# Peptides against a protein of PDB entry 5H65: the designs that were tried, part 184

Target 1, 294 residues: chain A of PDB entry 5H65
Amino acid sequence: QYLERTPLCAILKQKAPQQYRIRAKLRSYKPRRLFQSVKLHCPKCHLLQEVPHEGDLDIIFQDGATKTPDVKLQNTSLYDSKIWTTKNQKGRKVAVHFVKNNGILPLSNECLLLIEGGTLSEICKLSNKFNSVIPVRSGHEDLELLDLSAPFLIQGTIHHYGCKQCSSLRSIQNLNSLVDKTSWIPSSVAEALGIVPLQYVFVMTFTLDDGTGVLEAYLMDSDKFFQIPASEVLMDDDLQKSVDMIMDMFCPPGIKIDAYPWLECFIKSYNVTNGTDNQICYQIFDTTVAEDVI

## One batch from the design tools (peptide; made by RFdiffusion4, then SolubleMPNN)

Design b2_p22_7_s1 (from b2_p22_7, 10 letters changed)
Fold by OpenDDE base, seed 5:
Structure b2_p22_7_s1 (fold): chain B 294 residues (1-294), chain A 22 residues (1-22)
Amino acid sequence: as target 1 above (294 residues)
Amino acid sequence: SAAEEERKKKIEELRKLYEEKT
């Protein structure tokens, strides 16, 4: 597709919806802090949610740790179980279940752990030793996902979340439906458990100025704009620095806008109704930030 | 058996975690 570059002044006069190619300077953006711009987005209901903080997760797992693992649910055809009683913390019982692949216990780097009663710290450590970790609880007849407010799957430093509104949770035994019980693809795990995965997205508002006009454009992007995955940025200092550098490049602090580089991007206009008020809004789409600016 | 050894290894990882001095 090809779109001619349109000046902002012309765009501001046109009705929505339309798509435009623009060349403008990034006068300002919000939020200024990167961690505030990373959200969770449901692809079905389109709700945006905050990424839970460690403190939030800690509470959830602490609550989970108050529950006693059901001995009747130990050692099924799907998993081998080990009950661990901590020496500290009043003898907390933790159940760890090693998911088997066709009755065979896989290597640690291929093994999914189901953990019942683990702390956030323990879960995080385990996720570095094993392929994946799922926080679970004892249900009536089977293990169940602990809480969708916490990750349903942790792989290394990546926390996978599910949508509470769109998910219809199924018990852990539904993992049997997975042919491959070694790679533990998040989408496959989610499907088996009835989870609608949330997507990490950058959410920002850009104020764009091309000298003819000024408009605000909304950015919601997972990995295209910065060429950095939103799913990884919060856990990687280098990626955070990279995003910050990009933003500083387009919007240098202490420098006048006249010296700002030009940003080329695509925006689409759309109508928004707020009560009796109708307004046209703009969203950035199909845009990748390039280092070479004009 | 190999299976038993693998189980032992995994259990050992857990032991290391829970017995780690903090």
Scores: peptide ipSAE 0.402, ipTM 0.873, DockQ to the pose 0.010
Fold by OpenDDE base, seed 2:
Structure b2_p22_7_s1 (fold): chain B 294 residues (1-294), chain A 22 residues (1-22)
Amino acid sequence: as target 1 above (294 residues)
Amino acid sequence: SAAEEERKKKIEELRKLYEEKT
């Protein structure tokens, strides 16, 4: 992919859609807070959603814990079950299901755990001991995913979410369709359960200035721009610091723009209709800045 | 059996978790 560098002043005069290579300074960006820039994006319907907060998840799992696990759904060919009654919390019942591979329980680091009635804290702890955790509930004839407002799959510190709009949930027994029940690839799990997985993305608006003109460019990127996965950044302080450092480098506070480093990137223009008004917008694409920083 | 032992190990992990909660 080769494009000649085009000055912003020329770009601003051209019709959309077009692709450009530019060299500009990052005058400013929004939002300023990293946690506000991380969102969930559906690749199918393109809806952007906020990443649920811990408090939101607590509510969902607390509600789930009010439901009693159905004993009839315990111990199938797919999973072995254990019911746990807490001594506290008025004897909350938690059902844990260990998914088997061809009738055999895999090692914990390869085992998918289904949990009914677990708290967020418990689920997080379990995700560190098992390969993956899926919050579930008892349906009429099978276990079902608890709620798409919560992660459908937790692997370590990574929470995988599904699109409510695009997903058509299937019962947990559909995991039987997976030949390999040890690796638990999120996309495979999602497919089996009828889930359209959401993608973590950095969403930012850059104000770019090359001295000839100024334009705003939209950034929606999962892992290429910063060479840092958006899916991991919220749970990793070091990654957060890295992103902040990169942004501070390109847009240092308290310094004149003349001293800012040049940012080279690709942008594409596109038309947007807002009522009776047609406007041209710009989006950054196929750009990596981290390599220039290192 | 090996299967029983594996199940035992996993249950033990749960026990540890919930004993800490109690």
Scores: peptide ipSAE 0.404, ipTM 0.875, DockQ to the pose 0.010
Fold by OpenDDE base, seed 1:
Structure b2_p22_7_s1 (fold): chain B 294 residues (1-294), chain A 22 residues (1-22)
Amino acid sequence: as target 1 above (294 residues)
Amino acid sequence: SAAEEERKKKIEELRKLYEEKT
């Protein structure tokens, strides 16, 4: 992957597509807020989506809670069911389904919980007690995934999302196809349910300056650039702080750019049609920021 | 039975959750 270092002024004069190794200072970056920089990316259709806010999820689960669980779908060979009536003024009905492994109820840390009518708060709490949680609803003949606008799988603090465009949802009984019903690998669950899982990615625009020229480079990366998974960063304060520290290191506030550290990275140029105009854009690739960068 | 006890444990977790919220 070795490339000769090229000054930005030279790169700016060259045709695309090409790959470059550069050494530049991070003059600025966008977006500044971490939450805004984390997106969901479909590996099939390549659509970028916003990560839903808690408020968005609350609405979805509240809507789901307005539906009554179908008693006919309780207690199958796949799962044992329990109906719970909340003692609040609304008397909300919640159905929980404990997925069995070969007819045997596994330990909680290995158990997948299907939930009807649960709130986001309840689901999050349950995800800390059980291996995984899937929000579901009663379909005509089987339980079904509640809504792809919400996570299809919650494991601990990690929310797994699916692509609405590319997914062809199948009913919950398709989980029977999984031989191992204890590990609950997200990709396996997704496959069983006909879901194309979305990928968490950092999406940022870097303004790079090496003193000879200035260019903007696009960053779309899941876990390599920061060595921090985009899938975990939003739910982990320490990881957020780490990303912030890295960005502050390369782009420190309150000091002149002359004092900024040098960033070494790889960028590739590519052609983009902007209306009637053709322009050359740049994307960072195969780059990891190091702690020892000066 | 062991199976019943395991189910009971899981239900108890739910009870704790919903009883505490009430």
Scores: peptide ipSAE 0.391, ipTM 0.871, DockQ to the pose 0.010
Fold by OpenDDE base, seed 4:
Structure b2_p22_7_s1 (fold): chain B 294 residues (1-294), chain A 22 residues (1-22)
Amino acid sequence: as target 1 above (294 residues)
Amino acid sequence: SAAEEERKKKIEELRKLYEEKT
């Protein structure tokens, strides 16, 4: 897309909705902490949720670990099962289910692992050895997803979450509907299980100043703005440092705004109604800033 | 069989995981 640059003073006088290309300095931004800027967004109901903390997940998985796997649900046409009794924790029972592809166990790097009673640590370790891991529990007649408050799918260091509001969970046997049981595309898994996947997004408010005016613009972006996936940043120190570096570059602490670099971006205006009040708001879109740093 | 060997490999991965915690 191509737009001519418009000064903020002109934009502030115009009705919404409109799209603009701007050149401005990042006077300030909120939130200041990266972990506070990463949210989960539902594409259906549009709710924003906090990414669960490790402590939150520990609680969920600890609770799951108190449940005994149902022996009757072991070894189906869909998966082969192994029950492991730990040497600690009073002999905790862990059930691991290896999902088969047309009755054949795939290679580990192509294998989906279902786990009952696993700890977060165990699940994370397994996710590095297998293609994917789904935390599950024994339901009445089938395995079920453990909890939507926890990831429904873990691939490497990526935790995939589902929307509690929009999802209508189905039992694990619905994975049979997947023709390809080797790639384990998160969206396909979600669809099979009745899950509406949440999207990791950077959520920030930028205060932009081009010398003609000041404008607050909302940023909600998954991977374009920083050229860093929001889904990966929380679990990668290098990516975190990169984001911090970018933000420090555009908004350096202890330096006057006159010395700030110029930020070029696209913003769109939109109307927001709050009761009797009508307000024009702005959102950054289709903008990549990483190229300015790289 | 190949299938049995593959299963053994996967079980071995689990063994390593859980025995390391002992």
Scores: peptide ipSAE 0.387, ipTM 0.868, DockQ to the pose 0.010

Design b2_p22_7_s2 (from b2_p22_7, 10 letters changed)
Fold by OpenDDE base, seed 4:
Structure b2_p22_7_s2 (fold): chain B 294 residues (1-294), chain A 22 residues (1-22)
Amino acid sequence: as target 1 above (294 residues)
Amino acid sequence: AKEKEERQKKIEELRKQYEEKT
């Protein structure tokens, strides 16, 4: 899309909603820490959630590991099961279920694993060898997703989460509804299991200054702004460094704003009503800063 | 036969993972 540049002073005087193209300096931004800016967003209820930390996941999976896999739920038409007993004193039992495609076990890179009793470390290792991993537990009549506080699907280093509020979980056998049991598209898996998938988003507030005025704009973006997926950034040190470098470039610490580079972006205004108070807010959209860095 | 072999391969992958942990 194309819009003429509008100075912030003019924008600040106009009614919402409108779209603008601006050129401004990033005076400041919040939050300052990357891990605080990456959140999970529900497209249905619009709730923002924190991304669970490894420590949180460890607890969940440790708890899951205390449960004994139900023998009755092993080896169905959907999956082949293998029980592994650890050699430790506790004798922890781990059940791994290999999901079949039309009764045929697919190659590892196409295979979905269901795991009971695995640790985070074990699950992560498996996710690097197989297409996908779903942490599950034994339900009354079928395997069930372990916990929506944990990923419902792990693909490589990407953890896919679901909304607890909006999801109505269905049992694992509902994966039978998937025609393609090789690609394991997260949205398809989510749909089959009654999960509303959460989206990784960068959530930030930018204070923009073009010399004519100052404006705060909200950023909620998954992968366009930085050209870095929010879903991957927390698991990749290089990506984290890249984001940090970008932010430091636009908003260098200890330097006067006069020396800041110009940021070109699109913003849209919208009305927010709080009781009798009407406020115009701004959101960044359809903006890629990485191209400006090239 | 091929499927059985593939299953065994996957089981071996699992075994390797747990054997590496002692």
Scores: peptide ipSAE 0.127, ipTM 0.768, DockQ to the pose 0.010
Fold by OpenDDE base, seed 5:
Structure b2_p22_7_s2 (fold): chain B 294 residues (1-294), chain A 22 residues (1-22)
Amino acid sequence: as target 1 above (294 residues)
Amino acid sequence: AKEKEERQKKIEELRKQYEEKT
């Protein structure tokens, strides 16, 4: 793809849809706080969702922990089950199901755990010891995914979410369809369970100024723009710092825009209808920011 | 054998964690 540079003043006069290559300064951006820019995006219905916070997950798992594991669903050909009763006042029962590979219990680093009745803290601890963790509940005839409002799969510090609108959940025994029960690829797990995985994305609005004109363009990107995965940034302070540094580089605080570096990027225009009003909007695409300051 | 033993140790560790939780 080759596009000649077009000044913003010319772009602002043209009809949509079109694609442009531009060179502009980042006058401002929103949201200013990084955690507010990270969203979950469905590739099917294209709905944007907030990433659940710890408090949200606590509530979901607390609710799940109030339900007693069904003894009839323990120890199947797919998994070995262990149940503990906590020594708290409630005597909470927690069931952990270790998924087997061809009838053999794999090593912890290759083992998928299904947890029933676990707290967020417990689940997080388990995710650091085992390959993956799926929060589950006892269904009528089989274990089922606990709640799509919570992660359907936790691998280390990575939380994988599914779309409630597009997913048609299947019971846990459908994991039998996976030939490889050691790698636990998120997409494979999702497919087996009827889940449409959500994608972590950065969502930001840039105000761009090249001296000839000013326009707003929004960014929705998973890992290209910053060369940092949106899926990892919330759980990594160093990555957060890196993103902040990049933004500060392009939009330095406390100095005039004349001293800002130039940003080269691709933008596409598109039409948006709001009632009877027609508006042209712009989106950044296929762009990786360079650390070069001109 | 060693791998199996390690796995069992981890399981027992989990057991201990749940049994000792107050």
Scores: peptide ipSAE 0.126, ipTM 0.778, DockQ to the pose 0.010
Fold by OpenDDE base, seed 3:
Parts: sequence; structure tokens; C-alpha cells
Structure b2_p22_7_s2 (fold): chain B 294 residues (1-294), chain A 22 residues (1-22)
Amino acid sequence: as target 1 above (294 residues)
Amino acid sequence: AKEKEERQKKIEELRKQYEEKT
């Protein structure tokens, strides 16, 4: 639907909820650092979570590596297994399971690996050689996902996470329900394993000023605003630079706001109740930033 | 035959990863 452009001063006087089209300058934004703005969002329970840091993952995988793979769970109809004892001082056991497609082992670029006892570094290396990697552990009767605090699926440099609250995990053999075991679509894998996938989102607060008024607008967006996927930005230096350039363009350091470019965007107002306090908040939606100066 | 070869290739790729740590 068409929305007429509304000045901020008028918006600030109106009741919520409403949708607006605005033209304003980005006076400031928070957080200033990109890595702080990327979060994981559950589409069901709407919980926002931090993206685990490398150090966090290291701990999880180190803990997983202390567990011994169950020999009874090796070499099923679903996967072929190989076990190594590392030559390091710890001599940890590592099991890798190559998932088969209807009993046939796919090519590496189509193959899903299940890994027990692997380190983050090892898993990352494997994800560059194979289609996908799932960190797993030996359960009582089947392999199981290692930990939802870690990625349930790693494809290249992309880490896919699941919601601990909303997921009801199923064992690895449920991957049998997938007819095509070569493409490994994250949503399909998640569905098979009872996982509610988390979504990478940019979470930022914009202070917008059009000269008539100032308001703060909340941005929660996965790939539309910057036309850059939040799911990829943390692992790609070029994408990070692109986002930084965009933000610097709209909010250039060292110059007066009068020289800032105009930003056109859609915002929606909504009511927020905090105890007895009722306030109107604003959220940016359906907006893509343009490179053109308006 | 091709499958076995592919499996062996995958195993060798993994082996290199875990043997090179020492």
C-alpha cells in the first residue's frame, strides 16, 4: 500500500500502531560495532541471542571431544564411519560419518559429514572440503546433535543455529526422511532433526532526524536493509567493509549533520508497556538503503 | 568401485587433517 511521506514531528504526535514513510537523516546509531549488531533471532519465541564467539565454540567442541564415540553406532545404512586417534598428547578419538544417499556415498561437495570429537578448527577445515558438517555425539541408540549452543549445520563459512527453547531434537537417523541427501538444505535438515532454525539479524537503533523532530527507530533485519545477509557478514571481511561503508555514508564521521544524506525508509509505531509506563516505539521495516543521495 | 575410490579419497583427506597435527 502507498504511504505518504510524513514528517517526524507529526509522527511523534500520533497514536500507535501506524505505518509511515519518512525521509530523515541518520544522526547516530547503536551499536557502533558491526559484530555487536548481529544477533540470532527465533521466529517462534522471538528470543534474541548472541552469536557464539569462537571461544565459546571451542569450549563446546573441546567438551565434546572428551567423549568416546560409541563403536556400536558406526557404519549404519545412513552413513559410513571412520575413527581416528589423534597423535597429540591427548590422543582423543575422532569419528567421522559420511552420510550416504540411498546407500551411495556422494561426492565430497555433496556429502554431509557427521563429526564426533572434532575441534572447531578441524570442523572448519572439513566444511571447506565437504558440503556440510554436523557436530554430533553418541547417544544411547543413535547419534545425536552435539549441542544447540553450537551450530547444528556448518556449510562453508555459514554456521546454522537452532533455538534451544523451541526445538525438540530428534536423533540423526531422522535424516533418513530426506529423499535428497545431496543438497542439504538447512531448513530441511532442521525439520528432520526437530530444530527451529535461528535467523541471523542485524539489530540496531537508529536516531533519525528530519529537522522537524527526532525519534529512535529499531532495526531488526536479516538481508533487506543492507542487501547483505546477516548470516554471512561475520565471516566475510568484504561484506563487513560494505556494511561499514554504508553506515559511514549515512552517518559520516567528522562532519556536521547538515551535510548528511537523506535516508528514506518505512517505520511502524507500536505500543510498549513497561509496568505502568506506556510508550510508543518505532521499527524500521521493508526498507533497503540506496546508494544514491536523496 | 567408484564409490570405494571416493570413500578412500574422503578418508585420506581426513587422515591428512588429523595426522598433520603432530
Scores: peptide ipSAE 0.141, ipTM 0.781, DockQ to the pose 0.010
Fold by OpenDDE base, seed 2:
Structure b2_p22_7_s2 (fold): chain B 294 residues (1-294), chain A 22 residues (1-22)
Amino acid sequence: as target 1 above (294 residues)
Amino acid sequence: AKEKEERQKKIEELRKQYEEKT
């Protein structure tokens, strides 16, 4: 859809909801630190939550390691199991289950591992050798996902999370519903296990100024704005640098706003009710800045 | 036979990981 450019002063006088094309300077933005801008978003309940820190995950997996794997749940039609006892003072038991494809064990790069009692470090190492890893625990009748506060699926360096509110967890045997047990598509795994996947998003507030007016616009974007996936940026130093460079280009420190480049973007207005007060808010949408910068 | 061999390889890879910590 073609939208004509509208000055901010005109936008500020109009009722919501409406869509606009604007040309403005990025006066400032929040948060300033990239890691603070990456959140997890539920597409159903729209809850925003923080990406768990490594320390948080360590605690979850440590707690999980206190439980002994149930021998009765080993070696099913779905998976082959192996148990190790660590030689540390506590004698921690770790169970690894290799998921089979139609009764056949796939190659490592196609194999899904279910792990009981593993540490974050161990899981991360395994995710580099195998296709995917799911942290699990022994339930009453089947293996179950360990905790939705931790990733339900780890593929390489990517951690996939699920929404606690919207998910209705099903046992691991529900992975049998997957015809292809080699690709391990996150959405398919989530569906089989009753998980609503969370989406990695950049969440920022932009203060925009075109010389006629100033407004704040909210940015929630997964991969379009920077042309960088929010799901990968936290684990890739080069991607982090790229985002920082883009932001520094539009909002350079120590320089007057008059010298800032112009940002062209789409914004939509919407109504927000806070108690008795009605407020019009703005959100950036369908905007890519990286192509203009590169 | 191939499946058993592949399983053994995977087990060995895991064993190596846990033995290095011991």
Scores: peptide ipSAE 0.122, ipTM 0.765, DockQ to the pose 0.010

Design b2_p22_7_s3 (from b2_p22_7, 8 letters changed)
Fold by OpenDDE base, seed 3:
Structure b2_p22_7_s3 (fold): chain B 294 residues (1-294), chain A 22 residues (1-22)
Amino acid sequence: as target 1 above (294 residues)
Amino acid sequence: SAEEEERRKKIEELQKKYEEKT
């Protein structure tokens, strides 16, 4: 529906919920650091969580590397297995399982690897050479996903995460349900393994000022606002720079707000109850700022 | 095939990597 532009002063007087089109200046925003603004969101339970840092992943994979791959689970109809023993790491065993498509090993760029006992560094290196990597562990009767605290799927530099609360993990052999085992679509992999994928989102709070009033609006967006996927920004310096440039454009440091550009966006109001206090909050939706810069 | 050779090379590289880890 077409929404007429409403001044902030009028919005601030109205009850929620409502939708508005506004034109305002970005007085300030939080958090200032991009890495703090990118989070993981579950579309089902709506939990927000931090994107794991490399250090966190290192710990998870290091712990996983202490487990010995089960020889009985090697070389199934689904995958061919190879095991290596490291020399100086107390004989750490690493198992790599190459997933086959209809009994045939795909090309490297189409091949999914299942890895047991790999370090983050090793996994990342493999993800650059093969289509995808899934960190796994030996279960009782089948390979299983290692840990939902780590990516369930790594494609290049993209880490795909699942919701611990909403996921009901299934064994690796459930990948057999995928007809095409050359294009490893994250959603398909997730479905096969009983994973509810988490969504990368930008989470920010904007202080908006149109001269008639000031309000704070919440931004939770995956790819529309900046026209940059939140899923890629943390691993791409150029994308990070782009986001920073956009934010600097709307909220330039060292100058007065009077010189700030106008931001046009949609916001919706909603009620939040915190104990006995009812508060009206605002969220930005269906807004793209990149088009206004061009 | 060239494709098989590529895969083999990748596997060998991986093997070398793990074997060299002391």
Scores: peptide ipSAE 0.102, ipTM 0.769, DockQ to the pose 0.010; fails the geometry check
Fold by OpenDDE base, seed 2:
Structure b2_p22_7_s3 (fold): chain B 294 residues (1-294), chain A 22 residues (1-22)
Amino acid sequence: as target 1 above (294 residues)
Amino acid sequence: SAEEEERRKKIEELQKKYEEKT
């Protein structure tokens, strides 16, 4: 960008909103643990929420498994259905619906599954064999998304979530609006089902110090800052290690700040009103650090 | 078609595997 470097001492004296280019040291950051830094963000209502824990998902799917699939909703023009009855349980029924493309069953790597009555473990196993999985339940007249507290779409190890506040759910038959039923792009699926997809984001607070002043800057970023997708980091140990290495490089433990590397980034100031108090806050934007680290 | 039949068979195989694990 075209911005010249501005010292923090000068920035701290200026009114908001403004954009700055800075060069500062990362004195500290929070939260310290990576898993605490990954959140889900709605691009419409801007609500931040926690990524559901495995235990939370287990409960949701366990509850869903208590309901029997409706036989009248099996085998439509959109999907072929198969029902399984568990052998070692109290006859739990699991329905798997294989979505067809123009009336033809696609290859497994192109096939979307709709599952009702499945456990998290079963769903995860299926997601490794098929293109995508949608947890569903039997509605009155059609299959419906199970719960927005759970993923609306699972592709491999990636869980796609929707915003409860902004979404107006539509029945599964609305997937018919998709011309190509082989790629299963998350945004397209979301649109068809009336879902506002949530975005995985890194959420952190940086304390920046350039020797002239100190300020806190908020980081909310999906994939630019680390050049690592927030959507994948929780499920990939190597990506987690990479993020940790980057943070340790900029803010090494047990070393004095004088030895810290310089971080170049863009920050924007904005006004926040809390009651009678007007505060200026700062947010990091359009910044990539990973390329400079390599 | 032969291609459709192949896809069907593949899905059936996966269904069978799922059933065995259930």
Scores: peptide ipSAE 0.129, ipTM 0.795, DockQ to the pose 0.010
Fold by OpenDDE base, seed 1:
Structure b2_p22_7_s3 (fold): chain B 294 residues (1-294), chain A 22 residues (1-22)
Amino acid sequence: as target 1 above (294 residues)
Amino acid sequence: SAEEEERRKKIEELQKKYEEKT
């Protein structure tokens, strides 16, 4: 619905909750570093989490590599298995399971791999050649997801994570419930395995100034504000540069605010209660900067 | 590392064999 523009000085005097259309300058924003602004958000419990670093993943996969694949779980109706032993002093065994579609091996670009004992480097190499990769371990009766601290699904450079709090993991054979075993839609895989998928989000605080007043507005957005997916930005230098350019355009360094461009956006106010203290906060919503630049 | 190089070769072999079957 259409909203008329409201000056910030008027908004600051009004009670919450309300929705506003504003025209303001971006005086400042935080955090300044892009990698600090990308988080994982659970749509169910609303917990915000940090995106795991490569070092964190290395530890998880190293631990997984200490466990030997169970021979009894190889070559089922769901997947064909290939195993090899490294020639290092440890003699690490690695198993790759190729998921079949109705008993037939699909093309590599349609194939899901399950990997046991793989390192991060090995998994990344596989994800560049096959549709998807799931790191797994041998359970009692079936293969199981390795760890929700690691991605449950890797597609190219995109890592899909699940919520530890909200997920109730099911064994790999539950992938049989998927009729289409070629596209491997992350939400479908998550549902089959009992995973509540986490969402990549940009989390930022904007200080907005229209000359009549100043307010801070919270931004939590996955792909609309920048028209860039938060799920891809950390793994793509060009996307990172694009976000940086957008922010530099609205908040150029070394220039006075009088020369800043105007930003049109929607904000909503809401009440936050901390004991006896009531505070009104603001959140940006339904805003795309590419469409709102003046 | 030597271990990583060995693993790389194994992955390439697996990929080749897989493509031949498809």
Scores: peptide ipSAE 0.029, ipTM 0.641, DockQ to the pose 0.012
Fold by OpenDDE base, seed 5:
Structure b2_p22_7_s3 (fold): chain B 294 residues (1-294), chain A 22 residues (1-22)
Amino acid sequence: as target 1 above (294 residues)
Amino acid sequence: SAEEEERRKKIEELQKKYEEKT
């Protein structure tokens, strides 16, 4: 829908909810560090979570590595199993299960691996060679997902996470319900295992100034605003540089705001209740800035 | 068979990776 440009001073006087088209300068933004702006968002419960860091994952996988794979769960119709004992002093047992497609092992680029007792480093190495990796553990009667605090699916450098609140985990044998056991679509895997996938999002607060007024607007976006996927930015230095460049363009350091470029965007107002206090907040929506900057 | 060979290659690759770990 077409919206006329509205000055911030007029917007600040109006009741919510409403939608606006604005032209303003980005006076400032937070957080300043890109890695702090990338979050995981649940599409169902709408909780925002931090993306686990390598250190967090190391702990989870180290804990998982203390458990011994159950021999009874090896070599099913779904997967072929191989177990190794590491040459370290701990003698850690690692089980790798190769998921079969109709009883046949697919090529590496089509193969899903289930890993018990693997370290983050080992899992990452395998994810570069095979289609997908799922960290698992031995349950009572079947393999199970290791921990939703860790990725439920790793494809290359992409880590797929699930919502602990909304997910009801099912055992690994439920992957049998997938007709195609070669593509390993994350949403299909999640559905089979009872997982609600989380979405990577950029979360930022912009302070906007058009000379008539100042307004803070909230940004939550996965891939439209920067035309860069939030799911890939943390693992790609070039993408990080691109985002930084965009932000520096709109809010250049050491330059007066009068020289800042104008940003055109859509914002919507909404009411927020904090105890007995009602306030109007603003959110950026349906806006792409990269086309204007690049 | 091609499948058997692929499986062998996968296993050998994994074995090498774990055997090389110090």
Scores: peptide ipSAE 0.176, ipTM 0.817, DockQ to the pose 0.010; fails the geometry check

